# Peptides against a protein of PDB entry 5TDY: the designs that were tried, part 2

Target 1, 88 residues: chain A of PDB entry 5TDY
Amino acid sequence: EKKIDGRRKAAVLLVALGPEKAAQVMKHLDEETVEQLVVEIANIGRVTPEEKKQVLEEFLSLAKAKEMISEGGIEYAKKVLEKAFGPE

## One batch from the design tools (peptide; aimed at target 1 K53)

Design b2_p17_4_s3 (made by RFdiffusion4, then SolubleMPNN; from b2_p17_4 with T1S K6V E11R)
Fold by OpenDDE base, seed 3:
Structure b2_p17_4_s3 (fold): chain B 88 residues (1-88), chain A 17 residues (1-17)
Amino acid sequence: as target 1 above (88 residues)
Amino acid sequence: SLEELVEEAERLLEELE
């Protein structure tokens, strides 16, 4: 599998989730982070099925791994995004 | 909620496979 940088991963995830779910996530992020994500989404280009699959699997893996000791809800989703797809 | 996001992500992943 090809390595995807965190910035692109975040954009792929948000696009995959669709505008409604993406908005629910981003409204809990700071303005600077949102602006960065919007730029990445604008420059996402073509997303291959392989990239989409890889990103979704990583998101699900991290979300389920931390579910037992996490605070849950949107705040938890925010933390998952920050850890999985934040700056490297 | 996280549960809703996870369920949506799972659905999308299943459609790819």
Scores: peptide ipSAE 0.277, ipTM 0.821, DockQ to the pose 0.813
OpenDDE base, seeds 1, 2, 4, 5: peptide ipSAE 0.244, 0.256, 0.275, 0.226; ipTM 0.805, 0.811, 0.821, 0.791

Design b2_p17_7_s2 (made by RFdiffusion4, then SolubleMPNN; failed a check: too like the target's own chain; its pose is not in this set)
Amino acid sequence: LREVTEEEVKELLEKLT

Design b2_p17_8 (made by RFdiffusion4)
Pose (drawn by RFdiffusion4):
Structure b2_p17_8 (pose): chain A 88 residues (1-88), chain P 17 residues (1-17)
Amino acid sequence: as target 1 above (88 residues)
Amino acid sequence: SFDAEKRAKELLEHLEE
């Protein structure tokens, strides 16, 4: 009945990635976050492929949003450099 | 196939190491 929250989505994603990849992701989290995510995974309960798909698609949308922010800055910086070196 | 309980157990055992 409870709505899926961020902690749940993180746990579903880490379970889906397999232990080795999830371990590499954990190395980039602080101790408090790691412990809380452990409890979330220990309480994973049931996860259907449908729930996994929902979590992965939301992840991809956020990853794409980050890529757009990064690409936008790269495009702006290169344009500035092109102007600085070019005939303008 | 995807089995969340099996994968969760394997992940928790791996983190204990």

Design b2_p17_8_s1 (made by RFdiffusion4, then SolubleMPNN; from b2_p17_8, 5 letters changed)
Fold by OpenDDE base, seed 3:
Structure b2_p17_8_s1 (fold): chain B 88 residues (1-88), chain A 17 residues (1-17)
Amino acid sequence: as target 1 above (88 residues)
Amino acid sequence: MFDAEKEAKELLEYLAK
């Protein structure tokens, strides 16, 4: 497994969310962080299946560890994200 | 400047809510 830079990890996730949800997330961040994320998104290039898998698994891991969503919610989120990370 | 991995993880946690 190759380690993914944190900035790239965030960019991959934001792109998968789509512009509407990405904007909703980013408005909770400071201006400097937003600027840096925008740059990462602009330079995202090709996202490998491995990267998509790693980002998705980390998201689900964090959600589960923090008990932020129910098990059913996790499964639903997984399906939604898998679809979002699918063919572009 | 920010800790990239920390920020990414916090972002993921936020989305998990």
Scores: peptide ipSAE 0.093, ipTM 0.636, DockQ to the pose 0.041
OpenDDE base, seeds 1, 2, 4, 5: peptide ipSAE 0.073, 0.064, 0.072, 0.080; ipTM 0.610, 0.598, 0.604, 0.604

Design b2_p17_8_s2 (made by RFdiffusion4, then SolubleMPNN; from b2_p17_8 with S1M R7E H14Y E17K)
Fold by OpenDDE base, seed 5:
Structure b2_p17_8_s2 (fold): chain B 88 residues (1-88), chain A 17 residues (1-17)
Amino acid sequence: as target 1 above (88 residues)
Amino acid sequence: MFDAEKEAKELLEYLEK
């Protein structure tokens, strides 16, 4: 498992969420943070399927551990992984 | 349903690294 920079992970996650949900998320962030994220997204370059999978799985694990996402959020993340990579 | 506020809080932890 390759180490991924936190800034890049954030960008990959937002892109993976899709533009609609990414926009919803960024509405809850301060202007400076949004600008930072936009820069990272703009410079994201190529994202491999392996990298995307790693980021999404890590996010799911961390969010669950912190109880930061609702039951629906967890189910959403699982559906994203299933849709993108198939069932485990 | 997708909870954008909770997702945003979790996302911020990546940027703190």
Scores: peptide ipSAE 0.382, ipTM 0.858, DockQ to the pose 0.037
OpenDDE base, seeds 1, 2, 3, 4: peptide ipSAE 0.233, 0.232, 0.351, 0.046; ipTM 0.793, 0.786, 0.858, 0.545

Design b2_p17_8_s3 (made by RFdiffusion4, then SolubleMPNN; from b2_p17_8 with R7E H14Y E16K E17K)
Fold by OpenDDE base, seed 2:
Structure b2_p17_8_s3 (fold): chain B 88 residues (1-88), chain A 17 residues (1-17)
Amino acid sequence: as target 1 above (88 residues)
Amino acid sequence: SFDAEKEAKELLEYLKK
């Protein structure tokens, strides 16, 4: 597998969630983080199926490892995003 | 199939509302 930038991973995740769900997730993030993500989203370009799969699998793996998979929906996505690619 | 660029555009438009 190829190395993917963390910020790009976050962008891929949000875009994969779809506009409405992604927007709801972003509304729960701090303004600075949202601004950074918007830049990444705007410059996402092409995402290969392999890249998407890799990103989603990593997020799911992290969610399981951190025992956050019991939570669902927007809160789940928010926590996975923040724990994996939050302030660094 | 998944078109990230298209979806990203839709997301940005949604956020602009």
Scores: peptide ipSAE 0.389, ipTM 0.863, DockQ to the pose 0.817
OpenDDE base, seeds 1, 3, 4, 5: peptide ipSAE 0.357, 0.383, 0.063, 0.378; ipTM 0.857, 0.868, 0.606, 0.863; seeds 1, 4 fail the geometry check

## One batch from the design tools (peptide; made by RFdiffusion4, then SolubleMPNN; aimed at target 1 R7 L13 Q36; its pose is not in this set)

Design b2_p18_7_s4
Fold by OpenDDE base, seed 2:
Structure b2_p18_7_s4 (fold): chain B 88 residues (1-88), chain A 18 residues (1-18)
Amino acid sequence: as target 1 above (88 residues)
Amino acid sequence: DPELIAEIIKEWFEESRK
């Protein structure tokens, strides 16, 4: 398994979510982080199926491990996975 | 939920700075 940079993981995830949802997420991040994310997204290039799988599985794992989970958070994470590997 | 996702992203960014 190839290690993925944390910033790239975030970019891959946000792109998978789509611009509208990504914008909602970024409202919870500080200005510097948002600026860095925008750069990463702009330079994301090609995302392989393997990267998507790895990032989204890690996301789901981390989400499940969180003690303070928003209502429907885990279910939402599963939907993200389905969207990422659904029809294109 | 956007907040949950944001928290995980924050952790990924901290990871990248190590």
Scores: peptide ipSAE 0.676, ipTM 0.931, DockQ to the pose 0.686
OpenDDE base, seeds 1, 3, 4, 5: peptide ipSAE 0.665, 0.669, 0.676, 0.675; ipTM 0.930, 0.931, 0.930, 0.931

## One batch from the design tools (peptide; aimed at target 1 A16 K53)

Design b2_p20_5 (made by RFdiffusion4; failed a check: too like the target's own chain)
Pose (drawn by RFdiffusion4):
Structure b2_p20_5 (pose): chain A 88 residues (1-88), chain P 20 residues (1-20)
Amino acid sequence: as target 1 above (88 residues)
Amino acid sequence: SEELEELLEKAEEKIDEMLE
């Protein structure tokens, strides 16, 4: 009945990635976050492929949002450099 | 399913890029 929250989505994603890849992700999290995610995974309960798909698709949308922010800055910086070196 | 495996492969690729 409870709504899926961020902690749940992180746990579903880490389970879906397999242990080795999830371990590499955990190295980039602080101790408090790691312990809390451990309890979330220990309480993973049931996860259908449908729930995994929902989590993965939300991840890909946020990853794309981050890529757009990064690509936008790269495009702006290169345009500035082109103007600085070019005939303008 | 094939579709879920393709989504997971994409997610792995993006996470690897973030970890670099």

Design b2_p20_5_s4 (made by RFdiffusion4, then SolubleMPNN; from b2_p20_5, 8 letters changed)
Fold by OpenDDE base, seed 3:
Structure b2_p20_5_s4 (fold): chain B 88 residues (1-88), chain A 20 residues (1-20)
Amino acid sequence: as target 1 above (88 residues)
Amino acid sequence: SEELERLLEEVERLVDKELE
């Protein structure tokens, strides 16, 4: 597998979710984080099927392994995204 | 918190769907 920048991974995920679900995710993030994600989405360019598959599989693996816990909404969402799509 | 958890579960389902 080719190494993908974590910031790009986040953009790929959000685009793959579609605008409605992406917005639902982002409403749980602080404004600064949202702005950063929007920039990444704006600069995503072309996403290959291979990239998309790689990102989605990685997220799915992490999500299934993650124990769901009660935390502050915004902070929890940020931690999840950082864990899944932070820099490699 | 519960709402966010449900959202994340939905994301998981959507990702699963995209991989099918």
Scores: peptide ipSAE 0.117, ipTM 0.662, DockQ to the pose 0.096
OpenDDE base, seeds 1, 2, 4, 5: peptide ipSAE 0.047, 0.081, 0.103, 0.051; ipTM 0.541, 0.590, 0.626, 0.536

Design b2_p20_6 (made by RFdiffusion4)
Pose (drawn by RFdiffusion4):
Structure b2_p20_6 (pose): chain A 88 residues (1-88), chain P 20 residues (1-20)
Amino acid sequence: as target 1 above (88 residues)
Amino acid sequence: ELLEEVKEEAEELLEEIEEE
């Protein structure tokens, strides 16, 4: 009945990635976050492929949003450099 | 780099879930 929250989505994603990849991800989280995610995984309960798909697709949308922010800055910086070196 | 690897893997998992 409870709505899926961020903690749950992170746990579903880490379970879906397999232990080795999830371990590499955990190295980039603080101790408090790691412990809390451990409890969330220990209480993983049932996860259907449908729930995994929902989590993965939400991940890809956020990753794309981050890529757009990064690409936008790269495009702006290169345009500035082109103007600085070019005939303008 | 880690994020790109996680993206590739998430796309592969989605293909596998759709095939199943």

Design b2_p20_6_s3 (made by RFdiffusion4, then SolubleMPNN; from b2_p20_6, 6 letters changed)
Fold by OpenDDE base, seed 3:
Structure b2_p20_6_s3 (fold): chain B 88 residues (1-88), chain A 20 residues (1-20)
Amino acid sequence: as target 1 above (88 residues)
Amino acid sequence: SLEEEVVKEAEELLEKIEKE
């Protein structure tokens, strides 16, 4: 398993989710973060099945491990995304 | 919720990859 940059992981996840769900997620992120993600997505290039699998597994692992009570599903998703693929 | 929808989508995508 190769190490993937956190910024790239976020881009891979958003692309995998598709434009509709990606947009829903980004609506709840700050403007600066959105701009950074757009740049990463624009330069994502080719994503291998192995890379996509690795990113999805990591995201799901963190989402299912989080036991904090959330005020809503949208806020929870935002926190999970930031925790998984935010700055190291 | 968005969280539920995103998790479901991720699980479905992962399943597809594993079957390829």
Scores: peptide ipSAE 0.309, ipTM 0.812, DockQ to the pose 0.822
OpenDDE base, seeds 1, 2, 4, 5: peptide ipSAE 0.295, 0.214, 0.288, 0.207; ipTM 0.803, 0.744, 0.794, 0.746

Design b2_p20_7 (made by RFdiffusion4)
Pose (drawn by RFdiffusion4):
Structure b2_p20_7 (pose): chain A 88 residues (1-88), chain P 20 residues (1-20)
Amino acid sequence: as target 1 above (88 residues)
Amino acid sequence: TELEEEVKEKVEELLEELEE
């Protein structure tokens, strides 16, 4: 009945990635976050492929949002450099 | 980062397998 929260989505994603990849992700989290995610995975319960798909698609949308922010800054910076070196 | 790119590629592979 409870709504899926961020902690749940992170656990579903880490389970879907397999242990080795999830371990590489955990190295980039603080101790408090790691412990809390351990409890969430220990209580993984049932996860259907449908729930995995929902989590993965939300991940890809957020990753794309980050890529757009990064690409936007790169495009702006290169435009500034082009103007600085060019005939303008 | 390299890890973020690898995680994204893996997520895309897993999503493709779920859609099969």

Design b2_p20_8 (made by RFdiffusion4)
Pose (drawn by RFdiffusion4):
Structure b2_p20_8 (pose): chain A 88 residues (1-88), chain P 20 residues (1-20)
Amino acid sequence: as target 1 above (88 residues)
Amino acid sequence: SELEEEVKEKVEELLEELEE
């Protein structure tokens, strides 16, 4: 009945990635976050492929948002450099 | 980052397997 929260989505994602990849992700989290995610995985309960798909798709949308922010800055910076070196 | 790219590629592969 409870709504899926961020902690749940992180746990579903880490379970879906397999242990080795999830371990590499955990190295980039602080101790408090790691411990809390351990409890969330220990209480993983049931996860259907449908729930996994929802989590993965939400991940891809946020990853794309980050890529867009990064690409936008790269495009702006290169345009500035082109103007600085070019005939303008 | 490299890890972020690898995690994204892996998520895309898992999504394709779930759609099959």

Design b2_p20_8_s2 (made by RFdiffusion4, then SolubleMPNN; from b2_p20_8, 6 letters changed)
Fold by OpenDDE base, seed 1:
Structure b2_p20_8_s2 (fold): chain B 88 residues (1-88), chain A 20 residues (1-20)
Amino acid sequence: as target 1 above (88 residues)
Amino acid sequence: SALEKEVVEEVEKLLEELEK
């Protein structure tokens, strides 16, 4: 399993979500972060199936882990977004 | 794919909490 830059992971995930859902996610991020993500998406280039799978599985793992150990709600949602799209 | 579907579902859960 190859290490993927966090910024690239975010771009891959957002692209996988599609433009509508990606836009909804970015509504909850600050302007500077959104600008950075847009740049990453614009320069995403080739995404291999393996890379995509890795990113999606990692996100899913994080989300489900938090879901299992937390009571959920807004705090849970914010933490998942930070781990998925924010600085690592 | 099934994986993508699950990811979308999780994102929707998060968004539901943030947007309510």
Scores: peptide ipSAE 0.493, ipTM 0.878, DockQ to the pose 0.111
OpenDDE base, seeds 2, 3, 4, 5: peptide ipSAE 0.183, 0.157, 0.148, 0.151; ipTM 0.727, 0.671, 0.653, 0.701

## One batch from the design tools (peptide; aimed at target 1 A16 V55 L60)

Design b2_p21_3 (made by RFdiffusion4)
Pose (drawn by RFdiffusion4):
Structure b2_p21_3 (pose): chain A 88 residues (1-88), chain P 21 residues (1-21)
Amino acid sequence: as target 1 above (88 residues)
Amino acid sequence: SKEELEEEVKEKAKELLEELE
């Protein structure tokens, strides 16, 4: 009945990635976050492929949002450099 | 690096979605 929260989504994602990849992700989290995610995985309960799909698609939308922020800055910076070196 | 890991995790998420099809 409870709504899926961020902690749940992180746990579903880490389970879906397999242990080795999830381990590499955990190395980039602080101790408090790691411990809390351990409890969330220990209490993984049931996860259908449908729930995995929902989590993965939300991940890809946020990753795309980050890529757009990064690409936008790269495009702006190169335009500035082009103007600085070019005939303008 | 952390950025390489983020790209690999993203690619793996795409592969998992193909497997769930």

Design b2_p21_3_s1 (made by RFdiffusion4, then SolubleMPNN; from b2_p21_3 with E7K K10V E18K)
Fold by OpenDDE base, seed 3:
Structure b2_p21_3_s1 (fold): chain B 88 residues (1-88), chain A 21 residues (1-21)
Amino acid sequence: as target 1 above (88 residues)
Amino acid sequence: SKEELEKEVVEKAKELLKELE
């Protein structure tokens, strides 16, 4: 695995979610943070499938650690996420 | 449903993004 900058991780996630879902995430953030994320997205360049997978898995793992989500739930969510936001 | 699960994942993503602030 290649190390990914934390700021880039957020941008990759938002791009992977698509504009509608990304907006649902960002509407809960303050304006300054949104502006920062927009800058990161603007400079994201190309996102490889490997990078996208790594980022999504990391975020799901963190969610599991924080909220005690079951392993089965996380794995299923990952599959759905990949189906929805994966190869188009 | 798939849609409901997607929404749940988005909510988790939202929380994680806040932690990056």
Scores: peptide ipSAE 0.073, ipTM 0.576, DockQ to the pose 0.059
OpenDDE base, seeds 1, 2, 4, 5: peptide ipSAE 0.052, 0.059, 0.068, 0.055; ipTM 0.557, 0.553, 0.580, 0.558; seed 5 fails the geometry check

Design b2_p21_3_s3 (made by RFdiffusion4, then SolubleMPNN; from b2_p21_3 with E7K K10V)
Fold by OpenDDE base, seed 5:
Structure b2_p21_3_s3 (fold): chain B 88 residues (1-88), chain A 21 residues (1-21)
Amino acid sequence: as target 1 above (88 residues)
Amino acid sequence: SKEELEKEVVEKAKELLEELE
């Protein structure tokens, strides 16, 4: 599998989810993070089926793991976005 | 709710993944 940086993974995931669910997820992020994310999405370019599959598999894997320990898929997405675009 | 949204996103992701397999 090709390595994908966190910022791109976040963008790929949101685009894959579609505008409705993407918007719902972004409601949980601060304005600055959303702005940075929108830029990444705007410049995402081509997303190959392989990239999409890789991102989705990772997301679902982490979601399952989180469900076993706690719960929440959106919380994961939020954490990924915060790590990628949040303050240092 | 947050929990409900999380479930919806996970289910959507599952559907999308199935389309790629």
Scores: peptide ipSAE 0.285, ipTM 0.807, DockQ to the pose 0.771
OpenDDE base, seeds 1, 2, 3, 4: peptide ipSAE 0.230, 0.051, 0.027, 0.215; ipTM 0.756, 0.547, 0.526, 0.740

Design b2_p21_3_s4 (made by RFdiffusion4, then SolubleMPNN; from b2_p21_3 with E7K K10V E11K K14E)
Fold by OpenDDE base, seed 3:
Parts: structure tokens; C-alpha cells; sequence
Structure b2_p21_3_s4 (fold): chain B 88 residues (1-88), chain A 21 residues (1-21)
């Protein structure tokens, strides 16, 4: 498996979820993060099945891990996205 | 709600992953 940039992973996930779910998720993010995500999505280009699979597997693993200790999966997702698009 | 969205997103991701396997 190839290493995927954190920002790209976030974009791949949102695109995979589709516009409805992506919009719902982004409603919980700050405006700056949303703007950064939109830019990344606009430049996502082609997403291979392998890349999509890798991103989804990682997301599910993290989501389930968080679910085992709390019901704050969305909050965790926010942190992941903020970390990916936040200051380097 | 936040919890509802969380469940929906996970479910959607699972469905998408299944299509790729």
C-alpha cells in the first residue's frame, strides 16, 4: 500500500461519502477547514479503487476504535480533518 | 443529530468498502 497525504485522505473520504453526507460532516467543521477541504476536493483528480479502499479502511478502523471508548466519532473526525488541513 | 450522523457515515463507509472488496 502507498502512503497517502493526510489532506488527500480527507478529500477522498468526503468525495466517497457523496455530497449529502459530505455536507453534513462539513457542517460540524469551522469555515476555514471547510474552505481548505473544498480546495483539496477540487484538485483531487482521479481516485483509484485501491486508494479509496485504503482510506475507507483506515477511517472505519479509527471510527470503531473511538466508538469503543466514546460516542464522539464525529468529534474525532473533526480532529482528524483539522489536523490534516491545519497549520503545518 | 451528531450521533445519527456518526452512524450514517460509518454505515455508508462500510457499504462503499464492501463494493470495493
Amino acid sequence: as target 1 above (88 residues)
Amino acid sequence: SKEELEKEVVKKAEELLEELE
Scores: peptide ipSAE 0.376, ipTM 0.849, DockQ to the pose 0.766
OpenDDE base, seeds 1, 2, 4, 5: peptide ipSAE 0.328, 0.385, 0.328, 0.327; ipTM 0.822, 0.851, 0.822, 0.829; seed 2 fails the geometry check

Design b2_p21_5 (made by RFdiffusion4)
Pose (drawn by RFdiffusion4):
Structure b2_p21_5 (pose): chain A 88 residues (1-88), chain P 21 residues (1-21)
Amino acid sequence: as target 1 above (88 residues)
Amino acid sequence: TELEEEVIEEVKELLEEIEEE
């Protein structure tokens, strides 16, 4: 009945990635976050492929949003450099 | 980052496998 929250989505994603890849992700989290995610995984309960798909698609949308922010800065910086070196 | 790129690629592959099933 409870709504899926961020902690749940992170746990579903880490389970879906397999242990080795999830371990590499955990190295980039602080101790408090790691412990809390361990409890969330220990309480993984049931996860259907449908729930995995929802989590993965939300992840890909946020990753795309980060890529757009990064690409936008790269495009702006290169335009500035082109103007600085070019005939303008 | 390299790890972020690997995680994104792997999530795409897992999603494709789930859609095929």

Design b2_p21_5_s2 (made by RFdiffusion4, then SolubleMPNN; from b2_p21_5, 7 letters changed)
Fold by OpenDDE base, seed 2:
Structure b2_p21_5_s2 (fold): chain B 88 residues (1-88), chain A 21 residues (1-21)
Amino acid sequence: as target 1 above (88 residues)
Amino acid sequence: SELEKEVVEKVKEILEELEKE
């Protein structure tokens, strides 16, 4: 398993959410942070199947562990990520 | 939404770790 740097993890997640949801998320961040994330997103390039799997598993695992989202929320997240980064 | 909140928290966590590098 290859390590993914934090900046790329954030970019992958935000892209997977789509522009509308990503915008909603970034409303909670300061201007400088948003600018940095936009740069990372713009340069995301191709996301390998391995990266997609790792990011998805990490996100869902942490979400469940912290019980911050319901099971319905987890299912929704799966659909969003599948739509954006599903099998090619 | 709850999903958005979770993503925000994850992003913030990542940023905090990067600041320590």
Scores: peptide ipSAE 0.196, ipTM 0.701, DockQ to the pose 0.072
OpenDDE base, seeds 1, 3, 4, 5: peptide ipSAE 0.125, 0.129, 0.133, 0.125; ipTM 0.639, 0.642, 0.640, 0.631

Design b2_p21_7 (made by RFdiffusion4)
Pose (drawn by RFdiffusion4):
Structure b2_p21_7 (pose): chain A 88 residues (1-88), chain P 21 residues (1-21)
Amino acid sequence: as target 1 above (88 residues)
Amino acid sequence: SEELEELLEEVEEKVDELLEE
């Protein structure tokens, strides 16, 4: 009945990635976050492929948002450099 | 399913790309 929260989505994602890849992700989290995610995974309960798909698609939308922010800065910086070196 | 395996592969490649950053 409870709504899926961020902690749940993170756990579903880490379970879906397999242990080795999830371990590489955990190295980039602080101790408090790691311990809390351990409890969330220990309490993984049931996860259908449908729930996994929902989590993965939300991940890909946020990853794309980050890529757009990064690409936007790269495009702006290169335009500035082109103007600085070019005939303008 | 094949569709979910393909989606997961895309997610794994993206996760690796973000970890290299």

Design b2_p21_7_s4 (made by RFdiffusion4, then SolubleMPNN; from b2_p21_7, 8 letters changed)
Fold by OpenDDE base, seed 5:
Structure b2_p21_7_s4 (fold): chain B 88 residues (1-88), chain A 21 residues (1-21)
Amino acid sequence: as target 1 above (88 residues)
Amino acid sequence: SKELEELLKEVEKVVEKELAE
């Protein structure tokens, strides 16, 4: 398993979601964060199937774990976003 | 909000679908 920085992980995830879903997610982020992510997406370059799989599995694992152990609602959403798009 | 929570659940479904391919 190759090491991927958080910024790239976010870009890979958003690209995998497609433009419509990615836009919906980004509505919930501040302008500065969106601008940073757009830059990362623009410079994403080649995404291997292995890298895509790794990022998606990590996101899914984190999302499900927090859904299971958290109270849900806004707190759950915040934590998921922080882990998915935030810095290491 | 519930809206954001629901969006994230939809994203989870998309991710699951992608991983199933």
Scores: peptide ipSAE 0.234, ipTM 0.764, DockQ to the pose 0.112
OpenDDE base, seeds 1, 2, 3, 4: peptide ipSAE 0.233, 0.218, 0.192, 0.199; ipTM 0.767, 0.757, 0.737, 0.740

## One batch from the design tools (peptide; aimed at target 1 L37)

Design b2_p23_1 (made by RFdiffusion4)
Pose (drawn by RFdiffusion4):
Formats: sequence, structure tokens, C-alpha cells
Structure b2_p23_1 (pose): chain A 88 residues (1-88), chain P 23 residues (1-23)
Amino acid sequence: as target 1 above (88 residues)
Amino acid sequence: EEPSFFTEEEIEELLEKFEELLE
């Protein structure tokens, strides 16, 4: 009945990635976050492929948002350099 | 009912890797 929250989505994603990849992700989290995610995974309960798909698709949308922010800065910086070196 | 996409063994192997990190 409870709504899926961020902690749940993180746990579903880490389970879906397999232990080795999830371990590499955990090295980039602080101790408090790691411990809380452990409890979330220990209480994984049931996860259907449909729930996995929902989590992965939300991840991809946020990853794309980050890529757009990064690409936008790269495009702006290169335009500035092109103007600085070019005939303008 | 649809089954979980993972096994108990996979969850145990994942928690073992996280316990090793907290050591």
C-alpha cells in the first residue's frame, strides 16, 4: 500500500544490477547511506519485473537529465572558445 | 502471481558484499 520512495527505488536498482556492479556503486556512497540501503535490500520483499522496469526507466530519465545539463555546458564552453579564437 | 526477478541466493551474495564494505 505504501508509495515507492527513493530508498526503495535505489534498492531495486542495486538488486537489478547484480552484486558486483552494485558493490562498485556503493563505494561512492557515504557510510550512513550504505547502512540504510543494506536494511532496504535486506527487506527487499517482492519485486516483479514490472517494478524493476519502472525503476530503471525513472533512472534513465534522470541520467538523461544529467547528460543534458552536462552537454549544455560543454556546448556553451566550446562556443565561447570558438568565438575567442575565431574572427569575431 | 509473477515471481520476483531475483533469487534468495543473489540477495545473500549482494548483502555479503555490502557487509565486507562496512568492515

Design b2_p23_1_s3 (made by RFdiffusion4, then SolubleMPNN; from b2_p23_1 with F6Y I11L E16K F18M E23K)
Fold by OpenDDE base, seed 3:
Structure b2_p23_1_s3 (fold): chain B 88 residues (1-88), chain A 23 residues (1-23)
Amino acid sequence: as target 1 above (88 residues)
Amino acid sequence: EEPSFYTEEELEELLKKMEELLK
């Protein structure tokens, strides 16, 4: 598995959320963190399907570990995120 | 009914964890 920088993964996830939800998330972040993420987003370039898949899987893994979603909600979360990522 | 997706606060927390643990 190709190693992806964590900051890049965060940027990929924010872009996948879309501008409206990404803005809402950033409202909860420190100014310095926002600046760092903006830089990453500005330089995100092309995101491969492999990167998107890896980011999604790790995101869902963390979500389960933190009990943010129920076991039965995993499949629903996948569908929502897949739609948010948009078509390739 | 369909469950709600993550709140913005939940997503924020996950993003921070990703930056810390997945780098």
Scores: peptide ipSAE 0.120, ipTM 0.631, DockQ to the pose 0.029
OpenDDE base, seeds 1, 2, 4, 5: peptide ipSAE 0.063, 0.062, 0.075, 0.064; ipTM 0.574, 0.541, 0.578, 0.606

## One batch from the design tools (peptide; made by RFdiffusion4; aimed at target 1 R7 L13 K53)

Design b2_p24_4
Pose (drawn by RFdiffusion4):
Formats: C-alpha cells, structure tokens, sequence
Structure b2_p24_4 (pose): chain A 88 residues (1-88), chain P 24 residues (1-24)
C-alpha cells in the first residue's frame, strides 16, 4: 500500500545491478547512507520485473537530465572559446 | 527521493549502460 520512495528505488536499483556493480556504487555513498540502504535491501521483499522496469526508467530519465546539464555547459564553454579565438 | 538521487549521482557511465541492457 505504501508509496515507493527514494530509498526503495535505490535498493531496487542496487539489487538489479548485481552485487559487484552495486558494491562499486556503494563506495561513493557515505556511511549513514550505506547502512540505511543495507536495511532497505535486507527488507527487499517482493520485486516484480515490472517494478524493476519502473525504477530503471526513472533512473534513465534522471541520468539524461544530468547529461543535458553537462552537455549544455560544454556547448556554452566551447562557444565562448570559439568566439575568443575566432574572428569575432 | 534523496537516497535515490544519491545513488543516481554515484553511478558511472559503464554502470548506466548495464542499466540500459537490463531493459532489453
């Protein structure tokens, strides 16, 4: 009945990635976050492929949003450099 | 979605490609 929250989505994703990849992800999280995510995985309960798909698609949308922010800055910086070196 | 966003920030490009493969 309870709504899926961020902690749940993170756990579903880490379970879907397999232990080795999830372990590499955990190295980039602080101790408090790691311990809380351990409890969330220990309480993983049932996860259907449908729930995994929902989590993965939400991940890909946020990853794309970060790529757009990064690409936008790269495009702006290169335009500035082109103007600085060019005939303008 | 704080915990989810921390995980999203911690995932690199190789792991992202593995996530795309899981949707195949």
Amino acid sequence: as target 1 above (88 residues)
Amino acid sequence: DEYFLKVVDAIDEETKEAVEELLE

